# Peptides against a protein of PDB entry 5EIB: the designs that were tried, part 79

Target 1, 366 residues: chain A of PDB entry 5EIB
Amino acid sequence: VDLEPGTMDSVRSGPFGQIFRPDNFVFGQSGAGNNWAKGHYTEGAELVDSVLDVVRKESESCDCLQGFQLTHSLGGGTGSGMGTLLISKIREEYPDRIMNTFSVMPSPKVSDTVVEPYNATLSVHQLVENTDETYCIDNEALYDICFRTLKLTTPTYGDLNHLVSATMSGVTTCLRFPGQLNADLRKLAVNMVPFPRLHFFMPGFAPLTSRGSQQYRALTVPELTQQMFDSKNMMAACDPRHGRYLTVAAIFRGRMSMKEVDEQMLNVQNKNSSYFVEWIPNNVKTAVCDIPPRGLKMSATFIGNSTAIQELFKRISEQFTAMFRRKAFLHWYTGEGMDEMEFTEAESNMNDLVSEYQQYQDATAD
Target 2, 366 residues: chain A of PDB entry 5EIB as posed
Amino acid sequence: VDLEPGTMDSVRSGPFGQIFRPDNFVFGQSGAGNNWAKGHYTEGAELVDSVLDVVRKESESCDCLQGFQLTHSLGGGTGSGMGTLLISKIREEYPDRIMNTFSVMPSPKVSDTVVEPYNATLSVHQLVENTDETYSIDNEALYDICFRTLKLTTPTYGDLNHLVSATMSGVTTCLRFPGQLNADLRKLAVNMVPFPRLHFFMPGFAPLTSRGSQQYRALTVPELTQQMFDSKNMMAACDPRHGRYLTVAAIFRGRMSMKEVDEQMLNVQNKNSSYFVEWIPNNVKTAVCDIPPRGLKMSATFIGNSTAIQELFKRISEQFTAMFRRKAFLHWYTGEGMDEMEFTEAESNMNDLVSEYQQYQDATAD

## One batch from the design tools (peptide; made by RFdiffusion4, then SolubleMPNN)

Design b2_p13_3_s1 (from b2_p13_3, 8 letters changed)
Fold by OpenDDE base, seed 3:
Structure b2_p13_3_s1 (fold): chain B 366 residues (1-366), chain A 13 residues (1-13)
Amino acid sequence: as target 1 above (366 residues)
Amino acid sequence: SLSQGELARLLRE
């Protein structure tokens, strides 16, 4: 789905264009112009019914519909505005199904779109209320991984999207292979989300290796475990050492010893015990899938629900506040039918979310 | 109206 036709042509001409039904390509003629309000109230609102018709048709064809997975950017008007409109409409029609998102967070290191803090804040407000699980994929963290870890001097959107794809493949492993931990979206929510509003995850993927180091790297369970819990490997731009993990899931792929995995997971948890809440029992879950990802002997995917995620929201909030105090570009949003109160409500809800994470970070076992 | 470049600079400071 896009508000621009050119993206659909790129997908159709791509190596996988034929795997999608032609009727499932829903697109507009006029893009959102990086405006959340165009995505949510005007251009996106004109297209949303056509998307919902496709969603209904595909849902009816499912033997066992678990829920929905949306991949979108929070910086652009289509992914943010229309994406959150679509989430709201799907939630209304399917209130008993899981809403899962892969939400790409904007960064001024990656994009020069000035209004991204508005689009992100307005989107987070919708995600807090209408999603059950949100993987926070931060373009800032992706850029830093590409630059620092992968040693890419000039990271491209292709490089960032490769990390996103690896992560998405990793976190969905248990959904695609039977008999695994978190084998369905609801089970994942039960294991990962102790408090309904606190459903924002820090994803990570291992191994991440620079081209120059690939030839020297042995893939081992200890190395995967160490890299997966490294703050520099988080695909959300927050330091888990500045917060506490509420819950963690680790998904290993490849032929490995379950005993070795359990030992390494116990060791990393014990070494990092100060970074876990003590009052949530059995808050670390581990899965092993014998099938490695393509091109790797083994991998590990990390899913963390950490109070450190508040650093991401604080960054967005600070940028939002700096623009909003100046009333910068507000007329572009209000001209599409938004009220200034919607900005204040979104800011307030995001600040409340930050306060909730801080409260649980500071909570002690009674 | 601040140029996009001026606003980007003001947000990075």
Scores: peptide ipSAE 0.016, ipTM 0.472, DockQ to the pose 0.026
Fold by OpenDDE base, seed 1:
Structure b2_p13_3_s1 (fold): chain B 366 residues (1-366), chain A 13 residues (1-13)
Amino acid sequence: as target 1 above (366 residues)
Amino acid sequence: SLSQGELARLLRE
C-alpha cells in the first residue's frame, strides 16, 4: 500500500515483486507530502476502503487468522497517517486479532524532513491505543550501527534497510518455523507485554560485523549472546543500562548446542541482573531454530521490552515540543481537516507513556 | 514564523 504509484512500481520490478498478487497492490496518485493529516484524513481516507477490501479477502483465505503485521515509517505521511488509519480500521473490524507493527522511527541524522516529529508523535498516539506489539526500528540507531559497527563511511537507505530486513527475519523466525517459542502472535504478546500500553520492543540482530573484520570473527554462541545484549547493538536509540528489562526474548538460528545457549543466556542474565526487573519471574525466553539465515552459519535476534525505550520517546517529544510551541507548519495539518487539539492529546499520551515506563523502572518487589 | 531552514537547524542543535 502507498499513496504514491512509484513505490509500487519499485516493488513490482524488484526481485520479489512476483510473490505478491497484482490485486493486492493498492496505491494512490497524489502522495501524502510527508503530512500525517493527508495520510489520515484526506488522501489516505479516500484509499482506506480499497485496502480494507483486500484485507478482508486475504483474511477469509486464512485457515487460522492470528492477526496482522504492518510495516511502516512514522516520519512520512503515508506510513504514519494512512498506516495508523488502517490500524484503527482493522482493529474495529477484527477486535479479537493481534495487531503487530514494525514501526520505523525518524531521525534528523537520516532525513531532513522537518515535520517528522509531528508525524511520529501523532503515530505513537495511535500505536499506544491500537497495537498489541510494536517493534521500534529507530533510524538513528540503524545509522549509528552502520557507521560505528559496520564501518560504513556514508550509510545509505539501502544499508539501513538491510538491517531492518535482517531484524524482521529474525523476530518472525518463531512464526515461520514450527515448534518454537512464541509460535503465534498471541503467545508473543503474553510473553513480552506484561502491561498493555508497554508494548514497544527494542530489537537487535547478531552477528553485526564490518566487512574488514568478518574474516577474523568466529561465530560462536558466546559471541552472539554478548553482542545481542550490547547497548551498541540495539536497533532503538536508547541505552538498556539506563533502564530495566521487563521482558526479553532471544531467538537463536543455526546448528548449535541448546545446552550452550541456555548456559550463555543464564550467564548474561546473571552478569546484567541489575538491568532486569526482579518482580517479573521467568522474564527471559529463549528459542533455538536449527535453520540458519541465508549466508550465515548462525545468528541471534533480540527482542527487549525495556523501560529505557522512554529515551526514544523523550527524543521525539522534545523535537515535537520545540516545533509545536512555535506553531510551526500547523497550517499544513489543520488545512487537511485535523484539529490542533489532537497534537496536544498526542503529546500528552506520549508523556504519559514515558511516565509509565519510569514508574515500572523504579518499582521494587516490596 | 521560523523558516524551514531555521527549524531544521534548531532540530539539529
Scores: peptide ipSAE 0.012, ipTM 0.543, DockQ to the pose 0.026
Fold by OpenDDE base, seed 5:
Structure b2_p13_3_s1 (fold): chain B 366 residues (1-366), chain A 13 residues (1-13)
Amino acid sequence: as target 1 above (366 residues)
Amino acid sequence: SLSQGELARLLRE
């Protein structure tokens, strides 16, 4: 789905374009112009019914519908505005199904789109209420990984999107292969989300290796485990050492000893015990899939529900507040039928979310 | 198996 036709042509002409049904390409003509309100109230609202018709048709064809997965950006107008409109409409029609998102967070290091903090804040407000699970894929973190870890001098969208694809492949491993931990979206929610509003995940992937060091790096279970818990490998620009893990899932892929995995996972938890809440028993889950990812002998994917995610929301909130106090560009949103009150409500809800994370960070076992 | 080199090439395309 897109509000621009050219994106659909790119997908259709791509290496995997033929896996999608032609009738499932729904697109507009005008785009959203990086405006959340165009995506949510005008251009997106004109297209949403056509998308819902496709969603219904595909849902009816499912033997066992678990839920929905949306991949979108929060910095643009289509992914943010129309994406959150779709989430809302799907949730209204399917209230008992899991809503899962891969939400790409904006960064000034990656994009010069000045209104991204508005689009992100307005989107987060919708995601807090209308999603059950959200993987926070932060362009800030992706850029830093590409530049610092992968030693790419000029990271591209292709470079960032590759990290996104590796992460998406990792976190969906248990859904795609039978007999694994979190084999369905609902089990993932039960294991990862102890409190309904606190459903924003920090994903991570290992191995991350620069081109120059690839030939010299042995892939071992200890190295994967250590790298997976390293703050530099988080796909969200948060330091886990500044917060506490509520829940963790680790997904190992490849031929390895389950015993060695369990030993290394226990060691990393013990070493980092101060960064876990003590009042959630058995809050670390581990899965091993014998099928390695394409191109690797083994990998590990991390899913963290950490109170450190508040650093991401604080960054967006600070940028939002700086613009909103000046009423910068508000007329672009209000001109599309949006109320200024929706900005203050969205800001308030995101600040409440930050406060909730802080409360659980400071909570002790009584 | 995509080599990390192919991964990095796919990142450039």
Scores: peptide ipSAE 0.006, ipTM 0.396, DockQ to the pose 0.013
Fold by OpenDDE base, seed 4:
Structure b2_p13_3_s1 (fold): chain B 366 residues (1-366), chain A 13 residues (1-13)
Amino acid sequence: as target 1 above (366 residues)
Amino acid sequence: SLSQGELARLLRE
């Protein structure tokens, strides 16, 4: 789905364009112009019914519908505004199904679009209420991985999207291969989400590889285990050492010893025990899939529900507040039918979420 | 840094 035709044409003409049904390409003509309000209330609202018709048709064709997965940006107008509109509408029609998102967080290091903090804050407000599981894919973290870890002097969207693709492939491993832990979206939610609003995940991947770069070395299970818990491998710009893990899932891929994986996972938990809440027993889950990702002998994917994710939301909130206190660019949103109160409500809800994470971070076992 | 063309594309998504 897009509010511009050009993206759909690019997907259709791409190497995988034929895997999508032609009738499932729903697109507008005018775009959202990086405006959440255009995506949510005007241009997106004109297109949403056509998307919902496709969603219904595909849902009816499913033998067993688990839920929905949305991949979207929060900095743009289409992914943020129309994406959250779609989430809301799908949630209304399918309240018993899991809503899962891959939400790309904006960063000033990646984009010069000034209004991205508005689009992100307005989106997070919707995601808090209307999603069950949200993978926070932070462009800040992706840029830092590309620049600092992968030594790419001028990271491109191709480089960032390679990391996104690796992460998405990793976290969906258990859904795509039988006999794995968290083999469905609901089981994932039950294991990962102890409190309904605290459903924002910090993903991580090892080994980190850039597009067109050779694999630096074959990693061992101990090295994979250490890397996936390293803050430098997190796809969200948060330091887990500044918070506490509520829950963790680790997905190993490739031919390896289950015993060695279990030993290394126990070792990393013990070494990092201060960074876990003590009041959630057995909060680390491990899966091993014998099928490695393409081009790798082995990998590890990390999913963390950590109170450190508040660092991401604080960053967005600070950027939002800096503009909103001056009412900068608000006329672009109010001109599409929004009220300034919606900005204040979104900011408040995101700050409440930060406060909730902090509360559980500071909570001790009685 | 990302190219302006790449930025402009993602800003439309």
Scores: peptide ipSAE 0.000, ipTM 0.366, DockQ to the pose 0.022; fails the geometry check

Design b2_p13_3_s2 (from b2_p13_3, 8 letters changed)
Fold by OpenDDE base, seed 4:
Structure b2_p13_3_s2 (fold): chain B 366 residues (1-366), chain A 13 residues (1-13)
Amino acid sequence: as target 1 above (366 residues)
Amino acid sequence: SLSAGELARLARS
C-alpha cells in the first residue's frame, strides 16, 4: 500500500514482486507530502476503504488468522498517517486479533524532512493505543550501526533497509518455523508485554561485522550473545544500561548446542542483572532454530522490552516540542482537517508513556 | 534482497 504509484512499481518490478497478488497493490496518485494529516485525514482516508476491502478478503482466506503485521515509517506522511489510520480501522474491525508493527523511527541523521517529529509523535500516539506489539526500528540507531559498526562512511537508505530486513527476518523466525518459542503473535505478546501500553521493543541482530573484520571474526554462541546484548547493537537508539529490561526474547538460528546457548544466556543475564527488573520472574526467553539464515552459519535476534526505550520517545518529544512551540508548519496539518489539539494530545500521551516506563524502571520488589 | 548473510556482510561492509 502506498499513496504514490512509483513505490508499488518498484516493488512489482523487484526480485520478489511476483510473490504479491496484483489485486493487493493498492495505491494513490498523490503522495502524502510528508504530512501525517494528509495520510490520515485526506489522501489516506480516500484510499483506506480500498485497502480494508483487500484486508478483509485476505483475512477471510486465512485458515487461522492470528493478526496483522504492518511495516511503516513514522517520519513520512503515508507510513505514519495512512499507516496509523489503517491500524485504527483494522483494530476496530478485528479487536480480538493481534496488531503488530515494524515502525521505523525518524532521525535527523538520516532525513532532512523537518516535520518528521510531528509525524512520529502523532504516530506514536496511535501506536500506544492501537497496537499490541511494536518493533521500534530507529533510523538513528541504524545509522549509527552502519557508521560505527559496519564502517560505512556514508550510510544509505539501502544500507539501513538491509538492517531492517535482517531484523524482520529474525523476529519472525519463530512464526515461520514450527516448534519454536513465541510460535504465534499472541504468545509473543504474553511473553513480551507485561503491561498493555508498554509494548515497544528494542530489536537487535547479530552478527553485525564490518567488511574489513569479517575474515577475522568467528561465529560463536558467546560472540553472538555478547553482541546481541551490546548497547551498540540495539536497533533503537537507547542504552539498555540506562533502564531495565522488563522482558527479553533471544532467537538463535543455526546448528549450535542448546546447552551452550543456555549457559551463555544465563551468563549474560547474571552479568547484567542490575539491568533487569527483579519482580518479573523468568523474563528472558530463548529459542533455537536449527535453520540458519541465508549466508550465515548462525545468527541471534534480540527482542527487548526495556524502560530505556523512553530515551527514543524523549528524543522525539524534544524535537516535537522545539517545533510545536514555534507553531512551525502547523498550517500544513490543520489545512488537511486536523485539529491542533491532536498535537497536544499526542505529545501528552507520549510523555505519559515515558512516565510509565520510568515508574516501572524505579519499581522495586516489595 | 540481501540474505541475512549478505546483510551481515553488509553489516560487515
Scores: peptide ipSAE 0.019, ipTM 0.498, DockQ to the pose 0.013; fails the geometry check
Fold by OpenDDE base, seed 1:
Structure b2_p13_3_s2 (fold): chain B 366 residues (1-366), chain A 13 residues (1-13)
Amino acid sequence: as target 1 above (366 residues)
Amino acid sequence: SLSAGELARLARS
């Protein structure tokens, strides 16, 4: 789905364009112009019914519908505005199904789009209320990984999208292969989300190695485990050492010893015990899939529900507040039928979310 | 789309 035809044509002509049904390509002509309100109230609202018709058709064809997965950006107008409209409409029609998202967070390091803080804040407000699970994929973190870890001098959108693709493939492993931990979206939610509003995950993928270091690193379970828990490896621009993990899932792929995995996972928890809440028992889950990802002998994917994610929301909130105090560009949103009060409500809800994370960070077992 | 191995290679390029 897109409000621009050119994006859909690129997907269709791409190497995987043929895996999608032609009738499932729903697109507009005008785009959203990086305006959340165009995506949510005008251009996106004109297209949403056509998308819902496709969603219904595909849902009816499912033998067992678990839920929905949306991949979108929060900086643009289509992914943010129309994406959150779709989430709301799907939740209304399918209230008993899981809503899962891969939400790409904007960064000034990657994009010069001035209104991204508005689009992101308005989107987060919708995601807090209307999703059950949200993977926070932060363009700032992706850029820093590309630059620092991968030693790419000028990271491109292609480089960032590669990290996104690897991460998405990793976190969906248990959904795609039988006999795994968190084999369905509901089980994942039960294991990862102890509090309904605190459903924002920091993902990570290992191995990440620069071209110059590729020849010298053996892929071992200890190395994967160490890298997966490294703050520099998080796909969200948060330091886990500044917060506490509520829950963690680790997904290993490839031929390895379950005993070795369990030992290394226990060791990393013990070494980092101060960064876990003590009042949630058995809050680390581990899965092993014998099928490695293409081109690797083994990998590990990390899913963390950490109170440190508040750093990401604080960054967005600070940028939002700086613009909103000046009433910068508000007429572009209000001109599309949006009420200015929705900005204040979205800001307040995101600040409440930050406060909730802080409360659980400071909580002790009585 | 690059495989995780191709990503690891790009990460290594």
Scores: peptide ipSAE 0.012, ipTM 0.424, DockQ to the pose 0.013; fails the geometry check
Fold by OpenDDE base, seed 5:
Structure b2_p13_3_s2 (fold): chain B 366 residues (1-366), chain A 13 residues (1-13)
Amino acid sequence: as target 1 above (366 residues)
Amino acid sequence: SLSAGELARLARS
């Protein structure tokens, strides 16, 4: 789905374009112009019914519908505005199904779009209420990984999208292969989300290796475990050491010893015990899939529900507040039918979310 | 499916 026709042509002409049904390509003509309100209330609202018709058709064809997965950006107008409109409409029609998102967070290091803080804040407000689980894919973190870890001098959207794809492949491993931990979306939510509003995940992936170092890197369970918990491997620009993990899932892929995995996972928890809450029992889950990702002998994917995710929301909130106090570009949103109150409500809800994370960070076992 | 390694390589090409 896109509000721009050119995006659909790129998907169709791509190496995987044929995996999608032609009738499942729903697109507009005008785009959202990086405006959340155009995506949510005008251009996106004109297209949403056509998308919902496709969603219904595909849902009816499912033998067992678990839920929905949306991949979108929060910095643009289409992914943010229309994406959250779709989430809302799907939630209304399928209230008992899981809503999962891969939400790409904006960064000034990646994009010069000045209104991204508005689009992100308005989107987060919707995600807090209408999703069950959200993977926070932070362009800030992706850029830093590309630059610092992968040694790319000028990271591109292509480079970032490859990290996104690797992360998505990792976190969906248990959904795609039988006999795994978190084999369905609901089980994942039960294991990862102890409090309904605190459903924003910090993903991580290992190995992350520069081209020049690939040939010299051993892929071992201890190294994967160490790298997976390293803040430099997180796809959200948060330091886990500044917060506490509520829940963790670790997904190993490749031929390895489950015993060795369990030993290394226990060791890393013990070493980092101060970064876990002590009042949630069995809050670390581990899965091993014997099928490696293509081109790797083994990998590890991390899913963390950490109170450190508040750093991401604080960054967006600070940028939002700086613009909103000046009423910068507000007329672009209000002209599409938004009320200024929606901005203040979104800001308030995001600040409440930050406060909730902080509360659980500071909580002790009774 | 492209490998994470191939993806990382393609992103850098």
Scores: peptide ipSAE 0.009, ipTM 0.399, DockQ to the pose 0.014; fails the geometry check
Fold by OpenDDE base, seed 3:
Structure b2_p13_3_s2 (fold): chain B 366 residues (1-366), chain A 13 residues (1-13)
Amino acid sequence: as target 1 above (366 residues)
Amino acid sequence: SLSAGELARLARS
């Protein structure tokens, strides 16, 4: 789904374009112009019913519909505005199904789009209320991984999207291979989301290695475990050392000793015990899938629900507030039928979310 | 150890 036809053509012409039914390509003509309100109230609103018709048709064809998965950017107008509209409409029609998102957070390091803080804040407001699970993929973190870890001098959107795709493949491993931990979206939510509003995850993938050092890096369970818990490996721009993990899932792929995995996972928890909440029992889950990802002997995917993710929301909030106080570009949104109060409501809800994370960060086992 | 290019291939598989 897109408000721009050229995006659909790119998907169709891509190596996997043929896996999608032609009738499932729903697209507009005008785009959102990086405006959330165009995505949510005008251009997107005109298209949403056509998307819902496709969603209904595909849902009816499912033997066992678990839920929905959306991949979108929060910085643009289509992914943010229309994406959140679609989530809302799907939630209304399928209230008992899981809503999962991969939400790409904007960063000034990657984009110069001035209104991204508005689009992101308005989107987060919708995601707090209408999703069950949101993987926060921060363009800032992806850029830093590409630059520092992968040694890419000038990271491209292509390079960032490679990280996103690897992560998506990793976190969906348990869904694609029966008999694993978190084998369905609901079980994942039960294991990862102790509080309904606190459903934002920091993902990570290992191994990440620069091209020049690939030949020298051992792919071992200890190395994977060390890397996936490294603050520099988080695909959300927050430091887990500044907060506490509410829950963690680790998904290992490849032929490895389950005993070694359990030992290394216990070791990393013990070494980092101060970064876990103590009042959530068994808050670290581990899965092992014998099937490695393509081109690797083994990998590990990290999913963290950490109170440190408030740093991401604080960054967006600060940028939002700086613009909103000046009423910068508000006329672009209000001109599409959006009320200025929706900005204040979105800001308030995001600040409440930050406060909730802080509360649970400071909570003791009393 | 995935290069960005290998990550791309994984993302596409």
Scores: peptide ipSAE 0.007, ipTM 0.354, DockQ to the pose 0.014; fails the geometry check

